# Peptides against a protein of PDB entry 6A30, part 142

Target 1, 150 residues: chain A of PDB entry 6A30
Amino acid sequence: AQDADNVLQPIMDLLDSNLTLFAKICEKTVLKRVLKELWKLVMNTMERTIVLPPLTDQTMIGTLLRKHGKGLEKGRVKLPSHSDGTQMIFNAAKELGQLSKLKDHMVREEAKSLTPKQCAVVELALDTIKQYFHAGGVGLKKTFLEKSPD

## One batch from the design tools (peptide; made by RFdiffusion4, then SolubleMPNN)

Design b2_p29_7_s2 (from b2_p29_7, 11 letters changed)
Fold by OpenDDE base, seed 4:
Structure b2_p29_7_s2 (fold): chain B 150 residues (1-150), chain A 29 residues (1-29)
Amino acid sequence: as target 1 above (150 residues)
Amino acid sequence: SLSQRLLERIEKIQKAYEERLKEEKEKLE
């Protein structure tokens, strides 16, 4: 449980910041697309974080999220105008794009089979993330989350 | 707990969605 929380916390912090914003500014179809992309990104990040040695990955995700998240910790983002919304999406996309760069750095470690402990952490993390993205029914559909190949 | 934090996060997102739905409804009226 604690290990799963440690893995998820940085991801969830990122998601909190972005999903709330996107929910406010995006049209329904755009929001759905953004959520799907975020889902894929989170799944990929989580997989790498858990498959890679736990200690190095938390620091890397934390560092990446912190390096990019420094901009988000600032105050109550006034509901930006429509123009500001686009810029925010762009900025969020840029932040997400940097998570893709994390991919290139993380790929260097041999894909070892997950230990039973790691599997348990993954399962717990997956359930938590699914619930988060479902967001009580306002987010992604359960059927999508369950059938996602990611 | 993780569950409590998750719930809080979900509630925040739900609120944002509800606000958006309200705004869209008001635009249609």
Scores: peptide ipSAE 0.040, ipTM 0.500, DockQ to the pose 0.616
Fold by OpenDDE base, seed 1:
Structure b2_p29_7_s2 (fold): chain B 150 residues (1-150), chain A 29 residues (1-29)
Amino acid sequence: as target 1 above (150 residues)
Amino acid sequence: SLSQRLLERIEKIQKAYEERLKEEKEKLE
């Protein structure tokens, strides 16, 4: 439980700030697409964080999330005009794209088999994230989260 | 607890959706 919380906390902090903003500015179909991309990103980040040694990964995720989170915070929460909302989505997509490129740099580490303890942490973390992304029915559908190939 | 924190986060997102839905209805009227 504590290990899962330690892995999830930096991700949740990023998601809380961004999803609240996106929920306010995005049209429903656009928001759903953004949520799907964020889901993929979170799943990929978790997989790497749990497979890699815990100490180096928390710092790296925290640094990645802080570097990218600061870029979003400097956008003055002016209720963006429709044009500003589009620009924010574009910036968020660009940031997601940069995180995906970081994926290519990290792929070089051999997929280590998870220990039983690591598997238990992954399962708990996955259930927690699924609940978060479902968001009481306003987020992603349970059927999508369960059938996601990620 | 982690569950309590998650519930609070979910409620915050739900509220943001409800506000957006209200704003969209007001623009259509």
Scores: peptide ipSAE 0.039, ipTM 0.507, DockQ to the pose 0.604
Fold by OpenDDE base, seed 5:
Structure b2_p29_7_s2 (fold): chain B 150 residues (1-150), chain A 29 residues (1-29)
Amino acid sequence: as target 1 above (150 residues)
Amino acid sequence: SLSQRLLERIEKIQKAYEERLKEEKEKLE
């Protein structure tokens, strides 16, 4: 349990920041796409963290995503007028593109065999993350989370 | 616990959705 929490905490902090932001600014269809890309990113990050335990990679991913999230100005999220909705979708699409690029960089690592301890941590972490992404039914569908190849 | 923290985070996200939906409805009215 504690080991799983240690792995999940940085990921959850990242997710909290992004999901809260996208929940506020994205239309349902865009948000769903964002969630799918975040899911893939999280799965790849978990794999790297559990297999390679470099504390540095989580910090870099978190920093990269946080830096990109900061580019959304501190300004009063003016409630999207119809014109603002298009701009928000464009911004969300841009962020998705960046996340996809980050994913591609993360997947290039060789699949290593996990120890039984690492497997147990992964299983617990996966269950927690699935619940998080499902978000009580407002997030990703359970069927997607269970059938995801990631 | 991890479960409690997760629940709190889910609730926070849910609240953000609800607030957005409320704001969108208020604009259409």
Scores: peptide ipSAE 0.032, ipTM 0.489, DockQ to the pose 0.495
Fold by OpenDDE base, seed 3:
Structure b2_p29_7_s2 (fold): chain B 150 residues (1-150), chain A 29 residues (1-29)
Amino acid sequence: as target 1 above (150 residues)
Amino acid sequence: SLSQRLLERIEKIQKAYEERLKEEKEKLE
């Protein structure tokens, strides 16, 4: 449980900041598309973080997420003017893009078989993330989350 | 607990979405 929390916390902080912003500025259809892309990103990031050696990757993701998250927290989420909203979406997309680049630089160490402990952490993390993305019914459909190939 | 924190986060997102829907409705009236 604690290990899962440690892995998820940086991701959740990023998601909280971005999803709150997107929920405020996006139409329902746009929000759903954003959520789908974020879901893919999170799933891919988790897979790599859990498969890769625990210490270096958590710190790198945590540092990258903290470095970018601190920039977002200091911005008083004033309802951005239409221009500010576009810039915020752009900045959020840029941050997500950097996470994607980090993904590319994280050398796929050969998929060593996950230890039973790692599998348990992954399962718990997946359940938590599914609940988060479902967002009490306003987010992604449960059927999509369960059938996602990611 | 993790579950409580998650629920609080979900509620914040839901509230933000509802506020946006209200604002859009008010613009159309």
Scores: peptide ipSAE 0.037, ipTM 0.507, DockQ to the pose 0.547

Design b2_p29_7_s3 (from b2_p29_7, 11 letters changed)
Fold by OpenDDE base, seed 1:
Structure b2_p29_7_s3 (fold): chain B 150 residues (1-150), chain A 29 residues (1-29)
Amino acid sequence: as target 1 above (150 residues)
Amino acid sequence: SLSSRLQQRIEKIQKAYKEREEEEEKLKE
């Protein structure tokens, strides 16, 4: 349980921050599209995290998230114009996509089969994230969340 | 618990979505 929490909390904090921002700046139809793309990105990241050796360094995800989080505190949030919202989404997607650059430095250790404990953590993580994206029915539809991302 | 934290996060995001929907309804009037 504690290990799952340590893995989930950074992801959930990232999701909370980004989705809250998107909810404020995006029109409803745009928000739904963003949610779908974000879901795909999260799923792809999870799949890569499963295939990639467990990021033993909680410190790297934490440090990457912490380095980018410090920049947002001090500036007067000028409500970005409509053009700025798209750029923020792009930047958030790019920041999430920079997790893909971690691909090049992570030594392809042999795809070791996940231990039963790791599988349980991944299953719990997936369930938690699915519930969060569903948001009691006001977010993404269950049918969409149950489909494997292509 | 993990469940309680998740519920709090869900409630927070639900509120954000509802607030946005209400704002959009006001803009259409």
Scores: peptide ipSAE 0.444, ipTM 0.864, DockQ to the pose 0.459
Fold by OpenDDE base, seed 5:
Structure b2_p29_7_s3 (fold): chain B 150 residues (1-150), chain A 29 residues (1-29)
Amino acid sequence: as target 1 above (150 residues)
Amino acid sequence: SLSSRLQQRIEKIQKAYKEREEEEEKLKE
């Protein structure tokens, strides 16, 4: 339980900051797209981290996501006028594109077998993040979250 | 508990989404 909390808190803090920001600046349709891309990013990052060394106190995920999340706060994205949802999508995609670069910097270390404890922590983390993205039905649909981002 | 903290986070983000939706509806009107 304590280990899971240590892993989850940095990720959840990052998600809180980013999703709160996106909720403020994005139209509903753009927000949904941003949520989907963020979910994919989180899943890809988690998948890579599972392959990476033992879940030490600062999950590389939380640190990497936090490092890039701070970059998002500084960019006062001048939201174009409400009229062009396409420009908002473009801006959101641009910001997400910066987060996607994280994928390239995550060194795939050799797949170390997770200990049962590490597996349990990852499962709990995944469940927690899924619940957060679902947000009681206001966020992403369960069907989307249950589909493995192939 | 972890569960209680998660619930609190969910409630906060739900509020943010609802506030945005309400703002968008007001702008259409």
Scores: peptide ipSAE 0.450, ipTM 0.867, DockQ to the pose 0.448
Fold by OpenDDE base, seed 2:
Structure b2_p29_7_s3 (fold): chain B 150 residues (1-150), chain A 29 residues (1-29)
Amino acid sequence: as target 1 above (150 residues)
Amino acid sequence: SLSSRLQQRIEKIQKAYKEREEEEEKLKE
């Protein structure tokens, strides 16, 4: 449980920051699209982390999310003008696209079987993230979250 | 607990989504 929490907290903190920003700047339909793409990104990242154990879950997800977040760390969140919000979405989409390309280049190294402990952590992480994206029914639909992005 | 923290995060994001929806409704008037 503690290990799962340690892995999840940085991810959730980043998600909170990014989604809060997106909620402020995105129109509802755009926001839903962003949520879907972000969900796919998270799922793909988790899948890779499971398949490629040597990168500490914190470093890859945290680095991917921090690389995406570094554009946000500059000072007082002036409500980005519509132009700034669009650029941020574009940058996020570009980075999501790069992550998808990275999937194509990552040689399917033999999925090292996760230990039972690692499986439990991943399951808990997935459940937590699913609940967060569902957001009590105001976020993504359960049916969407239950579908494999494959 | 993890569950409690998750619930707090969910409530925060729900609030953000609702606030945005309300703002969009006001802009349509």
Scores: peptide ipSAE 0.449, ipTM 0.866, DockQ to the pose 0.463
Fold by OpenDDE base, seed 3:
Structure b2_p29_7_s3 (fold): chain B 150 residues (1-150), chain A 29 residues (1-29)
Amino acid sequence: as target 1 above (150 residues)
Amino acid sequence: SLSSRLQQRIEKIQKAYKEREEEEEKLKE
């Protein structure tokens, strides 16, 4: 559906940019860890968007990810020396960790029931993002992606 | 289509991962 595409494109563009950057600067084991943390962040953000409808402006998932991604951009991507890359990853991980902590304090307002159409869009979005993170088997394992980010 | 665009994105990221792996192997030699 056109609506799903409109919601997904900004998210996918952001993921493309970030993962391409991480692939260039991260060692393989570090990259895997970064992928796992990004997956958790995306899942948590989507969950919050579902639970908190007023924030569902199409731009907000992209903006939240951009706001957290801009923290990555404002660091002049000088190809950081090994130390700067580690610090950038650490800062990104720290920011991701802070987002997870915010989950505990957000009052579960009664999830306004998504319309059937909204549910279908969310399911399609989740499937698309899962496939992207799996990347034909070179990314995250299916078993990891299928587990609840609890 | 959405599927076609997704496949293109997947191919691009797969290439990036492969290039990084090749670079790391060269650095170990």
Scores: peptide ipSAE 0.443, ipTM 0.863, DockQ to the pose 0.441

Design b2_p29_7_s4 (from b2_p29_7, 11 letters changed)
Fold by OpenDDE base, seed 4:
Structure b2_p29_7_s4 (fold): chain B 150 residues (1-150), chain A 29 residues (1-29)
Amino acid sequence: as target 1 above (150 residues)
Amino acid sequence: MLSEKLKERIEKIKKAYEEREKEEEAKKK
């Protein structure tokens, strides 16, 4: 449980900040679409993280998210104009997309099979993220979350 | 079992979405 929390904290911090903002500025239809795209991006990132050595991934995701999150923290939440909302979505997607660049840096270590413990942590992490995106039913539908993004 | 912190985060985001939904419903009336 603690390990899963540690893995999730950076992602959740990023998601909390961005999704809270999006919830305020986006219409419902746009918000849902953003959520779907973010979900896919998170899942793809996690999948890549799982395929990559798990222990180094936590630190790297955390570091990448922190490096990009520092850009978000320093940004005085100017209530973005409608145009800024799109840019923020783009930036959030870009920030999350830079997690894909993490793949290129992480590819160097031999994909060791996850230990059973690591698998359990990942499963718990995935379940937590699903619940987060579901948000008690007001977020994404369970049926969408249960579908593999692939 | 989710940590209390994670539950809190989920509840927080849930409330944010619910607030948005209420705002949208209020605009339709």
Scores: peptide ipSAE 0.398, ipTM 0.837, DockQ to the pose 0.556
Fold by OpenDDE base, seed 2:
Structure b2_p29_7_s4 (fold): chain B 150 residues (1-150), chain A 29 residues (1-29)
Amino acid sequence: as target 1 above (150 residues)
Amino acid sequence: MLSEKLKERIEKIKKAYEEREKEEEAKKK
């Protein structure tokens, strides 16, 4: 439990800061979309942290954000400056790329097979993040969180 | 079982979303 908390603390600090800001500046529909994208980003980052070596992660996160950022342009969402929200999401994702530093704390041992202890920590971390994104029912739906490729 | 600190974080973000929803509802009136 304590190990999972230590692993999650940097992620949660980042998410708390960014999502609190997004909650203040984004409309409800935009906020939900941002949450979905952040969820995907977090899941992909965690999956890669577990399955793939760290080096390509920043470029992939940047590409994923750029690909999804283009989709936000077509929606008549009067976000005051489209630039600012996208940049903030990009910065948040770049900071989530600092989850690579979290990887350095989690995966000191050989990249091949998670130990049973590491698996338990990852499972607890995933459950915690799911609950965080669900936010007692006001965030993302459980059905959406469960469909994420585990 | 989630730590108390994690529960507090979840509650904090929940409140932030609820507050935003109230603000959006108030703007529609």
Scores: peptide ipSAE 0.377, ipTM 0.830, DockQ to the pose 0.547
Fold by OpenDDE base, seed 1:
Structure b2_p29_7_s4 (fold): chain B 150 residues (1-150), chain A 29 residues (1-29)
Amino acid sequence: as target 1 above (150 residues)
Amino acid sequence: MLSEKLKERIEKIKKAYEEREKEEEAKKK
């Protein structure tokens, strides 16, 4: 439990700051879309952090954000400046790209295969993040969180 | 079992979303 907490602290600090801001500025429908995109980003980042070497992740997160950021433009929700919300998501995700610190904490050892202890920490981390995004039912639906990011 | 700190973070974000929902409901009236 304590190890999972230590691993999660950097990502949770980032999520807390950004999601609190998004909750204040975004309409409910926009907020839900942002949450879905952030969930996908977090899941992809975690998966890639486990599977892929550390150096490629900033570029991959930037590329993922650029690909997904185009999809948010089509919703004619009069967010006052479309640029600010997208830029905030981009900044939040760029900050999530600083999950290099999460890498340093989760993947201390260059071992290509996760040890059983590392697997348990990752599983607990994933469960915690799912609960965080679910937020007692006011966030994302459990059915969405249980689906593997496509 | 989640740490107490993680539970507090979940509760905090839950409240933020609930507050936003209340604000939007108030604007529709």
Scores: peptide ipSAE 0.364, ipTM 0.823, DockQ to the pose 0.543
Fold by OpenDDE base, seed 3:
Structure b2_p29_7_s4 (fold): chain B 150 residues (1-150), chain A 29 residues (1-29)
Amino acid sequence: as target 1 above (150 residues)
Amino acid sequence: MLSEKLKERIEKIKKAYEEREKEEEAKKK
């Protein structure tokens, strides 16, 4: 439990900062869309960090931005400025590059399968992040969070 | 089970979303 908390603190600090900002500046419909995109970004980053050997933070961020940037253009998301919303997500994605710190704490040896203990910590981390994005029902729906590729 | 600190963080963000919803409803009236 304490190890999971220590690993999650940097991620949660980043999410708190970004989501608090988005809550202040975004309309409800825009906020929901931003939350969905951030959720996808977090999940993809975690998946790649666990499954793929050392991709540079820049490579993960760049790939995620390229994949998700196309999704934002297709939605009539009245972002106050198309450039500003994309830039905010881009900045959030850059900051999520700090998930590399999660990698450094979780993956002692780059090439080895996660130990059972590490797997348990990752599972707890994923559950915690799901609960955070759900935010007692005012955030993302449970059905959306559960359908995300584990 | 989530730590009390994590529960507090979830509650904090929940309140931020609820506050924003109230502000948007107030602007529509």
Scores: peptide ipSAE 0.368, ipTM 0.825, DockQ to the pose 0.563

Design b2_p29_8_s1 (from b2_p29_8, 12 letters changed)
Fold by OpenDDE base, seed 1:
Structure b2_p29_8_s1 (fold): chain B 150 residues (1-150), chain A 29 residues (1-29)
Amino acid sequence: as target 1 above (150 residues)
Amino acid sequence: MKEQAKKELKEKIEPRIKKIQEAYKEREK
């Protein structure tokens, strides 16, 4: 129970702050797009955190955030011209990228395979994240969240 | 033990999700 809480609390805190921020600063259509991209980023980060060795993750998350951040900047999403909102989204995505630090807590063992306990924590984390993105039906659709982001 | 932990987690998450729902509903107006 304590290990799951240690993993989930940072995730929940991050989601509370960032999703609430995005809801405040983004127009509805932009918000939907940001949520979809953020979902993909979170899922990819979690997958890489599980699959990839710890040492490459800081560089890879930095590269992913840079690639996806550049994709968000180059995308013709006229984010309202306030440079501040885009920077906040980028900073929030960067903070979400720090979810790789969750790896340091989960991947204490050199084993390529997650322990049953780690699997249970990941499952619980994924379910929790899905609930935050679904937000009782006002966020992303369940059918979208159930699809692999790959 | 697992079911109680899930219940406690649900109880902690529900108000946090509700806050997000409210924020999203404000943007749908």
Scores: peptide ipSAE 0.335, ipTM 0.820, DockQ to the pose 0.437
Fold by OpenDDE base, seed 2:
Structure b2_p29_8_s1 (fold): chain B 150 residues (1-150), chain A 29 residues (1-29)
Amino acid sequence: as target 1 above (150 residues)
Amino acid sequence: MKEQAKKELKEKIEPRIKKIQEAYKEREK
C-alpha cells in the first residue's frame, strides 16, 4: 500500500497541476487534443520506463515529444500567443515525462521484468491515470484509454 | 493490495479527480 502511494502521489500531483492548467488555458477542442497527446506521452513514458533501459529524462522526453508533439494542432488557447500555449504544453509534458522517476520505486530485475508487486503498482498507477484522463466522463472516453496510444 | 488499501486510495483520489472534473466542466459553460 505504501509503495503504491509513494508512486501515485507524484503522478497525481503532476496530473493535478498540468491537467488543471490545460483545462484553464485551452479551448474545449484543443483541450481534448492535448489530453490525447498527453495520454500518449504518459503511456509511452511508462512503457519505456518498464521495457527500456533507464534513459535520461531529457533524452526520453525529447524522443517522446518528437514522436507526438508534431501532431499537436495549434488551436485556440487563452494566452497571448499560440506559441506561448505550445511552450506551456511542452513544459508540462516535460514534467509529466518525469514519470520516469517511477524507476526509483522499481528495482528492475534481469530481463527488465517486474516483480508481481511492481506489476501491481504499475497496474494501479495506470488505473489511476486513466481515471484522471477520463474524469468521470468529461475527459477522454474509456474506449480511447483502453487502446494503445500508438 | 488489500481491499481496505484500495478503498483508502480511492478516497484520496476522488476529490482530486472531482477537481479536474470541475475544471473541465468550466469549458462546457
Scores: peptide ipSAE 0.325, ipTM 0.815, DockQ to the pose 0.458
Fold by OpenDDE base, seed 3:
Structure b2_p29_8_s1 (fold): chain B 150 residues (1-150), chain A 29 residues (1-29)
Amino acid sequence: as target 1 above (150 residues)
Amino acid sequence: MKEQAKKELKEKIEPRIKKIQEAYKEREK
């Protein structure tokens, strides 16, 4: 219980700050798009952090940004300036790079597999993150969150 | 034990989720 709380608190603090900020600065349609991209970023970061051997935070963030940055250009989301939306996602990704602390707390560098305890913490973390993105029904749809790779 | 821990976590998260909901509702006004 205490270990799970120690892992979740930084993630929740990050999500509280970023989601509140995006709610203030984004129009509704833009906000929904940002939430979807942020969700993908979180999922990919967690997947890579857990599954891949030690990647530097910078390498993970850079790869995630490059992979998702191309997807943002194709949508006619009139982000007022393409630069501002990309920079916001970049900043959010940089902050999500602190999820490497999750790796340090969860997986010894040498462990290719999670212990049952670590798996339980990851599951709890994912459920919590889904609740933040759903936000009692005003955020992303449950069906979208459930279809996303965990 | 696990169910009690989940309940305690839910109670801790609920006010934080409510804060996010309020921020989203304020944007829709």
Scores: peptide ipSAE 0.287, ipTM 0.786, DockQ to the pose 0.485
Fold by OpenDDE base, seed 4:
Structure b2_p29_8_s1 (fold): chain B 150 residues (1-150), chain A 29 residues (1-29)
Amino acid sequence: as target 1 above (150 residues)
Amino acid sequence: MKEQAKKELKEKIEPRIKKIQEAYKEREK
């Protein structure tokens, strides 16, 4: 229980700050797009944290941001040219990269497979994150959140 | 044990989610 809380509190704090910020600064259509991209980023980060050997936190974030940055470039999300919004997304993604602290909590065991305890923590974390992005129905749709980001 | 922990977590998260909901609703006005 305590281990789950230790993992979830930072995630919740990050989500509270970032999602609230985006809700304030983004137009509705932009917000939806940002939420989708953040969701993908979170999911990919978690997946890599679980499946891939300890890639350095910076490398995972940098690779995700580079891949998604190119994807965000190809998606003409004309974020209003306020350099601030893109930078905020970038910063949020960087902060979400601190979900690698989820990695530090999970990687403690050399085992290629998560222990049952670790699996339970991950499941709880995923459910929590989904709830934040769904936000009682005003955020992302459940059907979107239940789909694999791939 | 798992169900109680889940309940406690839900209770902790619910007010935080509500705050996000309010922020989104305010944007829709």
Scores: peptide ipSAE 0.331, ipTM 0.819, DockQ to the pose 0.493

